Peptides against a protein of PDB entry 5Z08. Designs and how they scored, part 110

Target 1, 168 residues: chain A of PDB entry 5Z08
Amino acid sequence: RQKDEWAKKTSSLMKQLDWFIGEHLGAMLAAEELGGPVVGELMEIDPDDLSAGFNAHGKLKKATSQPDLDRRQRRIDDIWGPQDEQGQAHKRKRGADEALAASAEMRDLIEQLMNKLVEAGGDNSATYVEIPRESAAARFLVRSKVAMFHPNDARRLRLVDFGRDLDD
Target 2, 222 residues: chain B of PDB entry 5Z08
Amino acid sequence: GLPRLIDAIEEASKIPAKRRQTPIKPTIEKLTTHLYTHGASPDSLLRLADLLTLRNHLDQASLAAITRNLYPSSTVSDEVVLRFIGALGHGQLKPTLALQALFLRWLVMVYHLLENPGVLGQVYGVLFDLLDTAAIRPQLCHLLALVTRRKHVRPFRIQAILTLSRQTGGDPNLTGLLRVFKNYYPEIIVGDATKGRASAFKHPDPQWRQHLDEIQQRRSEA

## One batch from the design tools (peptide; made by RFdiffusion4, then SolubleMPNN)

Design b2_p15_4_s1 (from b2_p15_4, 5 letters changed)
Fold by OpenDDE base, seed 4:
Structure b2_p15_4_s1 (fold): chain B 168 residues (1-168), chain C 222 residues (1-222), chain A 15 residues (1-15)
Amino acid sequence: as target 1 above (168 residues)
Amino acid sequence: as target 2 above (222 residues)
Amino acid sequence: SDLEAPLRQMIESLF
């Protein structure tokens, strides 16, 4: 009974998490990977912003200070510009692909972290996932206090034990 | 008390209606009466949000009755909000679109009680992407109208609303949302398809609002 | 960040 309730609750929460990753977190993670702002500094990253790239300071390359008039015109052009410009479609597609890739990486990482925690049966040494790189996903989980790096090995990441002993 | 009623409903929710030894309706009525009289504490509100959003064996009428009486006695946490947001959209494990519309209506009615109104701004994209779902669009547009800030008014979203407005023959709720966008960017040209009637996004239930105010006032006096 | 708390809450709730 408890296992079935846990499975249902877990499934629902996993769907919420999957959605949160796909709809919100993925684009921000992709932006961080592309040298953009750290996840959470910019809450809304347009896929177009991902395609524009970031300056050496992690800020969106401000197109040159064309006067306030040109910014309004660009905004109008961004609203009404012909959809058929193959170049903008390709840039948007690339930004969307990066967001999808970042979402997939985060999903996979969380799944691995959760699986290792369940499999470890209380052995903290067995809870570590080996990560190929310090990704934006990994950093975000650590900043969120959801995961922690191994003290001596930044390639090893574990889920934080929230003190809920899975009662056997 | 309310916790014991929730416990009984949680236990009953695990069992198919045909296999329950006792009818759940009397317990639902007691719960809804209690909620109407006293409201839900933050803890009770979270538990009720789980009952409403998680797949269980409760009937739609019971879920709707709980939602209609879901008066917060205090604030609404981010966790409660996220439960309702996570329940939105299409899927076999999600609540019915009719129930989702009630959740969105509820969020509109309790928006001023959110501990962090910014939480809805963080999930703005999610809410926005559901605008194609006709069954929830009226309440969704109303919620978005409350949540929308300058940061959310992006060219791609303007274009998406304009496109959807054309496809829907000028849904008044979409036109209303475009007017909210236009408040931030007056240069937004609302095409001829949007010259129609716009929703004013009035409070969906003035009586519910008044009763909520009475429940909230009792807390300030205690 | 404002996204960290929701994620943590979702993960904490899985356990």
Scores: peptide ipSAE 0.190, ipTM 0.356, DockQ to the pose 0.283
Fold by OpenDDE base, seed 2:
Structure b2_p15_4_s1 (fold): chain B 168 residues (1-168), chain C 222 residues (1-222), chain A 15 residues (1-15)
Amino acid sequence: as target 1 above (168 residues)
Amino acid sequence: as target 2 above (222 residues)
Amino acid sequence: SDLEAPLRQMIESLF
C-alpha cells in the first residue's frame, strides 16, 4: 500500500518534472551550453534564438560568420546559412534539437541521481553518479542545491539527501 | 413557476431565432425576474447550467442575463459546478470567452454555497491551464485564489505563473495568485516583473452578494 | 534564480 502510493506520487511528480524540463528548462540549458546566459538570467529563450548563438558576454550573437568558432558554434553558424525559408526552417529545427538534447540530458541525469540514491541504501559513498563533463544540467542542479559534487572529484555528482540532511 | 419557464426556454433553444414563432425575450425576462426574486433550486440550477453551457440557439445577451441572475436559493451541487468548468476554454462547442468569464465570476460569488468546495480542487489543473487566456484570467485567478491549497502549489505551476507574469508585463491578477502561492511556500521569489500591484481579489459584486444573502435567508425561514 | 527554487522543491517532494 505505502509503496504503491509512493510509486504513484513519484510517477506524478516525475511527469511534472519532465514537463517542466521540456517546456521551460531545456531551452535555457541549451542556451547556457551554447555560451549563453546562466539558466534563470534569461527566462524566455525562444528556441529560434538559440540558433543565433551567444557572444563571449552571453548576449545573442548577431549573424556574423566567425570562422574559428568551436564545432558547436560553427554548426550554429552553418544553420544561419541561406536567409531563405529553408534556412530559417533549419535554424528553428536546430534550436529545437538543442533544447531537446538539453532536456534529455537533464532528465537522464536526474534519473541516474535518483536511482543511485535508492540503490545506495544509505551509503553516501555509493550515491555518486559519474558525469562525463560539467554540463549546464549538472551546474543547474548544484546551484539549485539539489545535487552536490564530490568534494575531491568534480566528475562525481550526488543527489542531496533531503531526508537525512534535515535530521543532521 | 420556474420549471415552466425553463421548459419554454429549453424548447426555444433548440430552434434558430429566425425560425421561432414567438420571441423568446419576454420569456427570458420572466425567467430573470423570477430568479432575481426567488433564486433557483438545485434542480433548476442544473437545467439552467445546461442551457448556459451547451451549444444552443439562445443569443449571448439572453445567456448573460440568465447568468447575472443565477442566484442559488440553496446549495450548489458538484454537477452544476462541473458543467461550468467543462464549458471553459477554447472550442466551437464551448460558450464565448465573455460568457465563460461570467461563469467564473459566478463561481467566485457562490463559492461559499458549494456542497463540496473540494470539487474545484479536483479540477485545479484544468483551471490553471487556462491562465494564458487573457479574457478569463481575472476571474480565473480569483477563483484559483479561493481554491488553492498546498497540494496545488507545485514548482511547475510556480514557474508557469512567473513566466506568464513576465509575458503579460506583470498582470496584477497573476501577482495576486502568486502571493497566495507564497503563503504556502514563502521562499517563492517574485521576480522584478511581479513587483507591481497585486489584485486583492475583492468580491466582484457587493450588491449581488447582498441580494444572494436575502434569498438565502428567506429559505432558512421557510 | 527563480527556477532553482522550484526545481529543488520538485525534487525534495520526491523524497
Scores: peptide ipSAE 0.192, ipTM 0.383, DockQ to the pose 0.269
Fold by OpenDDE base, seed 3:
Order: C-alpha cells, then structure tokens, then sequence
Structure b2_p15_4_s1 (fold): chain B 168 residues (1-168), chain C 222 residues (1-222), chain A 15 residues (1-15)
C-alpha cells in the first residue's frame, strides 16, 4: 500500500526522471563509459583517467593500473574507428545501444538507491547499494552530490539524505 | 532513384501549378514512397531541406507529405539543421507556421541522428525568441527541452518563460521547459501558475520512431 | 556540472 502510494505520487516525477535519463543523460553516460568526456564536463578526459574512477568526493582517482585497456580500446575504436559509412552506422548503433544500456543502468541504480534509503528507516549503514562496478552512472551520482561512496568500500554507494545532511 | 525524383520536383517547384504540363502529385507520391521505404541520404536530405524551406511553387500538402516521410537513412548534417532553423518565424518568404511545426517535430524525432547536436545549442537564442509564437510553441518547447544546457539558462530567459507562462495561463509546454530550467537552477521559483500539468515531452510519433529505427537498422547491416 | 543540479532536484523531489 505505502509502496503503491509512493509509486503513484512519484510516478509523474519518475516519468520525468526517466525522460531526463533517456533523452539527456544516457548518451553522455555512454560516452563517459566509452572513454569520452565526463558527464557535464567538456573536458576530454583520457580513457585511462576515466578508468581510475571517482573517490567519495566525486574526484577522479589517479589511474594506478592499466587493467581493462582492451575493452576500452575496442569501445574507443568503435566510437572513433574509421568514419566510413559502415563504421559510422556501427558506431551509431553501438552508441545507441550503449546509451540505452547506460540509461537502464542509471535508472536501476537510482531505483536501488531510493529503495535502500526507504528500507533503512534512518539507519545509514543499511542504505548502501552494492555496485558491481564503478560505472559512469555511479560516478555521475557522486559528482552530483546525490550519492556517496562508502568511505572504506568503493563498491558501496548510498543516496545522500538531503533532509538529514542539512541538519549536520 | 531518389535523386531523379528530387530533380523532377525541383524543376516543377520553379513553375506555378497552373502552368505545369504534368501534375506533380504522382512524382511527390513516388518520392514519399521512396523516402518511406529507403530513407534519405545526407545529400538528398539537404536538397529536400531546400525544397521544404525555400519559397517555391509546391503546394502545402506536398511539402507536408515530404516532411512526414523525411526519414534519414544516415545522419543529419548541421547544414540540414540550419536550413530548418532558418525557416522558422514570421515572414513572407518563410514557410507556413503549420509547416514550421512539422519541421520542429521532425528535429525532435531525429535529434539523436544529428551529426552535431551542439549546433542547436548555438542557435538557442533564435529558437527561444520564437516561444511567443503559439502555433509552434509545443514542438519548440520539446526541442528546447532536448537542447537546453546550463549555459542557456539565463536570468532573462527564466523571466521570459515565467512571464509567457503567466500570459498563456500556464501552457503545459512552457511549464515543461521551465522544469528543465529548474533542473539546472533548483532555486527557480516556479510560481503557482506553473504548478499545473507539465508536458512530459513524449516522443511525438512512436510509429514514426519505429519506422526510422528500421531504416537505420538496415543501414547498420549494409 | 550542467546535469548535476537537474538530477539532484528530480531525486530530491521524490522524497
């Protein structure tokens, strides 16, 4: 019942959020995931810098190890590969697929973060979502001051409680 | 092929309908059928954009039919975008407001296919200044909702939307655009007049989208 | 930066 009322009251806002994610954010998140610029920063970030991820303050970490170069290089090559008509079509299809995937990931992550905050009943320790990877979505939420990483575990992300954190 | 159909229509567009030896309608129907089946290449899009935006002797029904079938098979260039933007507003040489609304709707539906989405951001002021034109406002607000970035959200534009919203009795499209602005600046007080139902800026034609996706998919498989 | 405030507001408005 309360979940349904919350779902109804939030349904319009969720639709707006869904629209915003799909129409504005998804492509930029995908670009960041593919080694493009950080969402909202026109600064060309080196794909290696993007691999370093963000700290709990939303700052780019220094890339320590070059691990997943191959997958990123393929993604970069798919984005920046030969600009022939076929390459552009493949790039666009892949870009659209990656934008859809990034949008879905952001939607799911926000939903999980919100659900955990509601379920925790004020216990901040119970508000953390386990994230499988440091995604562009997770990084964007942290940069936005919407979410924060657990200080000791970058795989744990929680929504900022704007109501409580203003009183502290 | 498509180029030959465009050639025939370009030549016919120079001649008043009453002076044409042959009806152009069958050629328009062939063009629209071709566009529906195969889409338009970048070169064909530019030529069609000129036919749609420049003053000629084509009838409004033909221009509308071409616009409704203007499926890009590839990307949409800055030049094509700028042709449509240049055709907006009031003027004796400009297309009808009904046709301009179709152009704006088209730009919304193909926004994801623009070679450079930033081109619309460069002409943001031109688009924004047309918000008082009621006939194109719904599609214009939708396009602006897609284009708006923080750099565009200026105090004078916030005030302009608020003023226009009051004057229109809270147009849902303006309320929707103001919500986009408020996203960049949460402190924007959306007055009581804007507490109304905002437009969700849904895709204007899901069937058109599906058909576009089919055309674009065929390009990716070729 | 440009999209941070929108997202924050939309999420804040859900609580």
Amino acid sequence: as target 1 above (168 residues)
Amino acid sequence: as target 2 above (222 residues)
Amino acid sequence: SDLEAPLRQMIESLF
Scores: peptide ipSAE 0.164, ipTM 0.342, DockQ to the pose 0.268
Fold by OpenDDE base, seed 1:
Structure b2_p15_4_s1 (fold): chain B 168 residues (1-168), chain C 222 residues (1-222), chain A 15 residues (1-15)
Amino acid sequence: as target 1 above (168 residues)
Amino acid sequence: as target 2 above (222 residues)
Amino acid sequence: SDLEAPLRQMIESLF
């Protein structure tokens, strides 16, 4: 009974987490990775907006009439893609692909962190996941106080053990 | 001679400092003096590259002293270059980031002596992916500025530099590297974040260059 | 941010 309730609760929470990552976090994480705003500064990022890129202040380059900023992004697009409808479709697709990639990275990172915590059986030294880089996903988890870096190695990330840290 | 000094240091490097019968420092000083006076042959460079890049019991001051005196008497082989590149990044078996910065600085200073400068172009991705590592970024950007060719300037790398430049508040080394990219693609717009001062990538040590040239000249006369 | 607290709550509730 308790195991089944825990399994049901865990499954429901994992579905909610997957939804939250896919629908909300993925685009924002992708935006941060693409040099956009820090996750949470801009709550609604359309994948199409990711394709437009971000200004030096992390603000979405609105397709507004400022000819110099639009000329900048257009020039990168002019260098690497045809300005035709196919080029725009390819750009939109790229923005969507980046959001999906960021969602997958966050999901994988959370899964690794949780698995390591369970596998460690209480050995704090075994709870660390090696991260290839300080990603937007890793930074977000640390800012959220869900994860912490190893004190001597910023490539090692662990989940905060909310169950044990309450008893110590 | 130099080979015997390297032999002694290799043997000492296998033993923890507390268990050595003799202090290694005098042997390191003899090595660095020899390197300063005569430089290192290609064979000696390879052996020294292994001592510098592989985990051993040598202290950081000794490793840094060897690196600062690592004058090639001849050319630098691809194998030597690849030892130093392989030592870059994070890992328990890798040298300290401070030592990695010295290796990158060394590669910049000996770039003109590489047997095949193209070897760095082959590992361009490995170097580029380390730009997020702040401790080595200045020397890494300088090396990339030397190595970059049109084939390396890709949209994803342009975007990565622009992103990292924004995240770092406009690191002048990243701005300098982006200017190198712009030489191949003038249409690259260096964003307002890059309106800052760009590094000119000046030679890291003019005195070291002059001394290297003196060592290289002696070989051409022999 | 307004997203950090919900994520933390979701992760905390898994334990």
Scores: peptide ipSAE 0.193, ipTM 0.320, DockQ to the pose 0.220

Design b2_p15_4_s2 (from b2_p15_4, 6 letters changed)
Fold by OpenDDE base, seed 5:
Structure b2_p15_4_s2 (fold): chain B 168 residues (1-168), chain C 222 residues (1-222), chain A 15 residues (1-15)
Amino acid sequence: as target 1 above (168 residues)
Amino acid sequence: as target 2 above (222 residues)
Amino acid sequence: SDLDAPLRQMIESLF
């Protein structure tokens, strides 16, 4: 009974978390990965504002195309590229694709972190997930005090143990 | 004149101090006195920039003394600016970080005399990527505060400065630069990073500024 | 941040 109630509560919370990631967090994480503002700093950045780009005075700028920029700079230029109707549609689509990718990365990271916590059986040394990169998702979880890096290895991330054993 | 003093210092710079027949210090003092009195022409500035930025046998005190007296009598060319920018960063052939900080301070103080202020905007990425170097960060942030335009305020740079601000515990110079970024993008939410003490990026040496203005005025009257 | 609190609360509630 308690296990079933916990499983139901966990499932409901995971659905809410999935919704939160998809509807809110993914776009902000994508913005951070693309070099936008850090998630958790009050960004009233409408995903549409991210797609439109910012000008010299903090206002939305029309993007000028320069070709030989690094992948992040291309992403920025793509987020901030020319405002023709096709360019806006392509920008909106690309912004949406980056938000989806960020959402997927965040979901996967949370899933791995939770799975490792469960598998560790109370051994805190076994709760670390190896992360391929310091992603916006990883940084967000650490800033939110939901996760922590290994003190000696920034490639190892774990959930903060809130003292709830799954087996209780 | 100034060219002959530079010639003597250039030749001395090729020789280790222990192997010089004559002490260079008196010639450096004559150079710095001349620079203080008359300033440096564009041609002299270029030659002095090479002496300051290229690896040679001049001592750090002499290089610092030349830099502190490097008053332009006229404009500062793109070539001179690029010599100083090219001297920034880590490497065995690079000047010391202390000297690099003096170069950045100099660029701040002569920014209004640049023939093309846009040249610094073209190398903005090079400057920005050096923000992690603590020894030059104060002067670098000040220079970036002058140089930053909307085209430079990119999401990756916003994130980079926010990340670095967190890693440094809210360096006031980074907070000041974030405020400059926010002036271009008011929607940049910098959170608590901007609530801290920010550098106002005041002129680093008012006396140097006044003396520069006097040198510049004498040229306009000639 | 206003976003950190809900996420934290959601994750804390899983435990």
Scores: peptide ipSAE 0.027, ipTM 0.232, DockQ to the pose 0.191; fails the geometry check
Fold by OpenDDE base, seed 4:
Structure b2_p15_4_s2 (fold): chain B 168 residues (1-168), chain C 222 residues (1-222), chain A 15 residues (1-15)
Amino acid sequence: as target 1 above (168 residues)
Amino acid sequence: as target 2 above (222 residues)
Amino acid sequence: SDLDAPLRQMIESLF
């Protein structure tokens, strides 16, 4: 009975988390990956805003002239390409694709972190997931105090165990 | 006494107004006068909660009058709270949204008298999911502002408030609730939709509070 | 960030 209630509650929460990632967090993570504001600094990123690009200060660039900025900025600029109807449709599609990619990355990372925590059976050393890069997703989880980097290795990320601090 | 008045109203509530042999209004007035003077005991409060929340033949004015005079003389049980929570939302068998707003206002005003304030925290999701209902949103936000703990400030709820705030053009009550959330998580960035005026969630009726305090004081002296 | 708390709580609620 308790296990079934826990399973139902967990399933409901996972669905809520999945929805939150897909509908909201993915676009913001994509914006951060594209050199936009850090997730949490701008809560309202319209997929259309993802298509306009960000300046070096993380502010939405007004459509000013093309300086030869780095590959990430090109991805921003490709999201922000010419204002013709076809260009806008391609931009919106690319912004949506980046949001989907960021959503998938976040989902996968959370799943890995959760799986490692369950598998570790209380061994904190075994709870670390190896991350290929410091993604917006990883940074977000750390800023959120949901996850922590290994103190000596920023490629290793673990969930914060909130369960133990309640019993002390 | 109060139990006999409740008995008479319960009996009358089973009968359509057009088929009643006697007008119920004088009995409602006696009840509301008694409640104003003495408050409701826990047992009477439960019976009144059932009268207010269950579908019956009482008119809306009578139900509103009872609710406005629903002073607890003691504590408010979980069962009473759950009756009012169960009455919230849309449905043919549910009280009117106007009456639901009065119930939420009542819960705000008696929050400090709950036997277990945690009961509202247990039904937090049910309350939160009703925020889209404009007619009850002001009182609902106020109640949620009282009930909210760190455990309730979930990402999906933050986002839901932000989304609803945008959709409503920055409802001050939603902005107020989001400020409560921000107290637990200062890093919550309230978007441009929340640059507006926030509700301070002041006590909805200071006179009602004062009268409640007088009723409660008489209990402590007895 | 504003999303940090909600995500944390979602994740905390999963454990």
Scores: peptide ipSAE 0.034, ipTM 0.324, DockQ to the pose 0.304; fails the geometry check
Fold by OpenDDE base, seed 2:
Structure b2_p15_4_s2 (fold): chain B 168 residues (1-168), chain C 222 residues (1-222), chain A 15 residues (1-15)
Amino acid sequence: as target 1 above (168 residues)
Amino acid sequence: as target 2 above (222 residues)
Amino acid sequence: SDLDAPLRQMIESLF
């Protein structure tokens, strides 16, 4: 009974998390991966803004100021879509694709972290997932205090065990 | 024959070196000699891929020696490829980065013998995400240079390579990969990073290639 | 950030 209730609760929460990742978090993570703002500094990033690119300071390039970065972005835009209406559609599609990729990365990372926690059977040393890169997803989880890096190895990430902290 | 040698090595791989009754080195030498002379069948390749990629008690020198003599007598299956790809990256259960570099080099050298070269294109993201790993980057860039198609050249990957190139001080292998990307999209502004010396991704071992060709020719005559 | 709180709550509620 308790295992079934836990499984149902876990399944429901995973669906909610999946929705949150797909609908909200993915675009923001994609923006961060593309050199945009850190997730949490900007509440909503339009996928269209992902196509406009970000300056070296993580701010949306407004059309005006830094010519060399604008030239690079324009050329990237020229590479991936015509400047016409079709180009805008390609940019939007690209932004959506990046958001989907970021969402998939976050989902995979969370799944790995959860699986390791379950497999470890209470051994905190066995709960670490090895991350290939410091992704926006990994950074987000750490900033959110949901995950923590190994103190000696920034390539190892684990979930914070919230269950033990409540019993203390 | 080769299967019996693999059997003996598989059994020895389960036992720590200090607890083995007999030294495995003579058996490894027989295996590598056999592989050098005859190559490995698809079935033998799969078994050897498991020995090379799964954590066991074989020493690094033995694993490296097997990898250096891993001549396919025929084709290389998707399953064999995926075993080597799955062994890449960081992890306590994964092979050493030095051995992973040898695996990537091997994949480069046998790329033309893959039953389905498209399998590497399917795992392109996995390979690409490992570019930050300096120890395997040279061989990884070479493999990616072979595997890259227009569908893989995406803006985020272009930006990732550019960023990594800057962070690495313009690694010639990354510059080489960017040139491959530029072949699909000539308008990619590779800044001063492309003005640098790029790797030409030459065959890693011409002698190994020649010997592989000799092994492959003998099979076509049989 | 306001986005961190929902994620934390969701993850905390898993465990």
Scores: peptide ipSAE 0.028, ipTM 0.234, DockQ to the pose 0.203
Fold by OpenDDE base, seed 1:
Structure b2_p15_4_s2 (fold): chain B 168 residues (1-168), chain C 222 residues (1-222), chain A 15 residues (1-15)
Amino acid sequence: as target 1 above (168 residues)
Amino acid sequence: as target 2 above (222 residues)
Amino acid sequence: SDLDAPLRQMIESLF
């Protein structure tokens, strides 16, 4: 009974988390990876806004005053994007692809962190996931106090065990 | 000779300092003196690269002293280069970041002696992905500035440098590297965050260069 | 951030 209730609760929460990652967090993480604002400064980022790029202060550039940075992102896109009308569609598609990639990275990271915590059976040394880089996803989890880096190795990330910290 | 000194150091490197019957420091001093006077042959360079890059019981001061005196008497092989590249990054088996910075500095200083400079272009991605590591970034940017060709200047790398430049408050080494990228694609705008002073990537040690040239000249006369 | 608290609560509730 308790295992089934925990499994149902876990499944429901995982669905909610997956929804949150897919609908909201992925675009924000993609924005941070693309040099946009830190996640939490902007509540909603449209994939189209990702394609427009961010100013030096991480603020969405409003379409009207094209400061030198919009010209910059356009020029980078003009350098590497196809010049034709298909180029704008490719830009929007690229923004959407970056949001999807960021969502996938966050999902995978959370899954790895949870799996390691379960596998460790209480050994804190075995709870660390090796991360290839300090991603926006990893930084977000640490800022949110959901995860922590190993004190001696910033490539090792673990979940904060809220259950054990209560018993000690 | 140099091979016998390397043999003695290789044997000592397998034993913890507290368990050595004889201090290794005098042998290290003889090695560094020999390297300073004569340089290292390609074979000796490979053996020394292994001593420097593989985990052993040598102290950091000895490893740094060897690296600072690692004058090639001839060319530098791809194998030697790849040993140093393989030693870069984070990991329990990897050298300290301080030693990695010395390796990168060495690669910059001997770049003109590489048998195949293209080998660094082949591992360009590995080098580029380490730019987030602040401790090695100055030397890494300098090496990348030498290695970068048009084929390496890709949209994702341009964006990565721009992002990292913003995150670091405009690191002058990143600005310098971005300027190198701009030489291949002039349309790359260096934003306000990069209006700061760019590194000129000057030679890290002019005295070391001069001494290297003297060692290299002796080989051409022999 | 306003997003940190909901995520933290969701993850805390998994344990």
Scores: peptide ipSAE 0.028, ipTM 0.238, DockQ to the pose 0.183

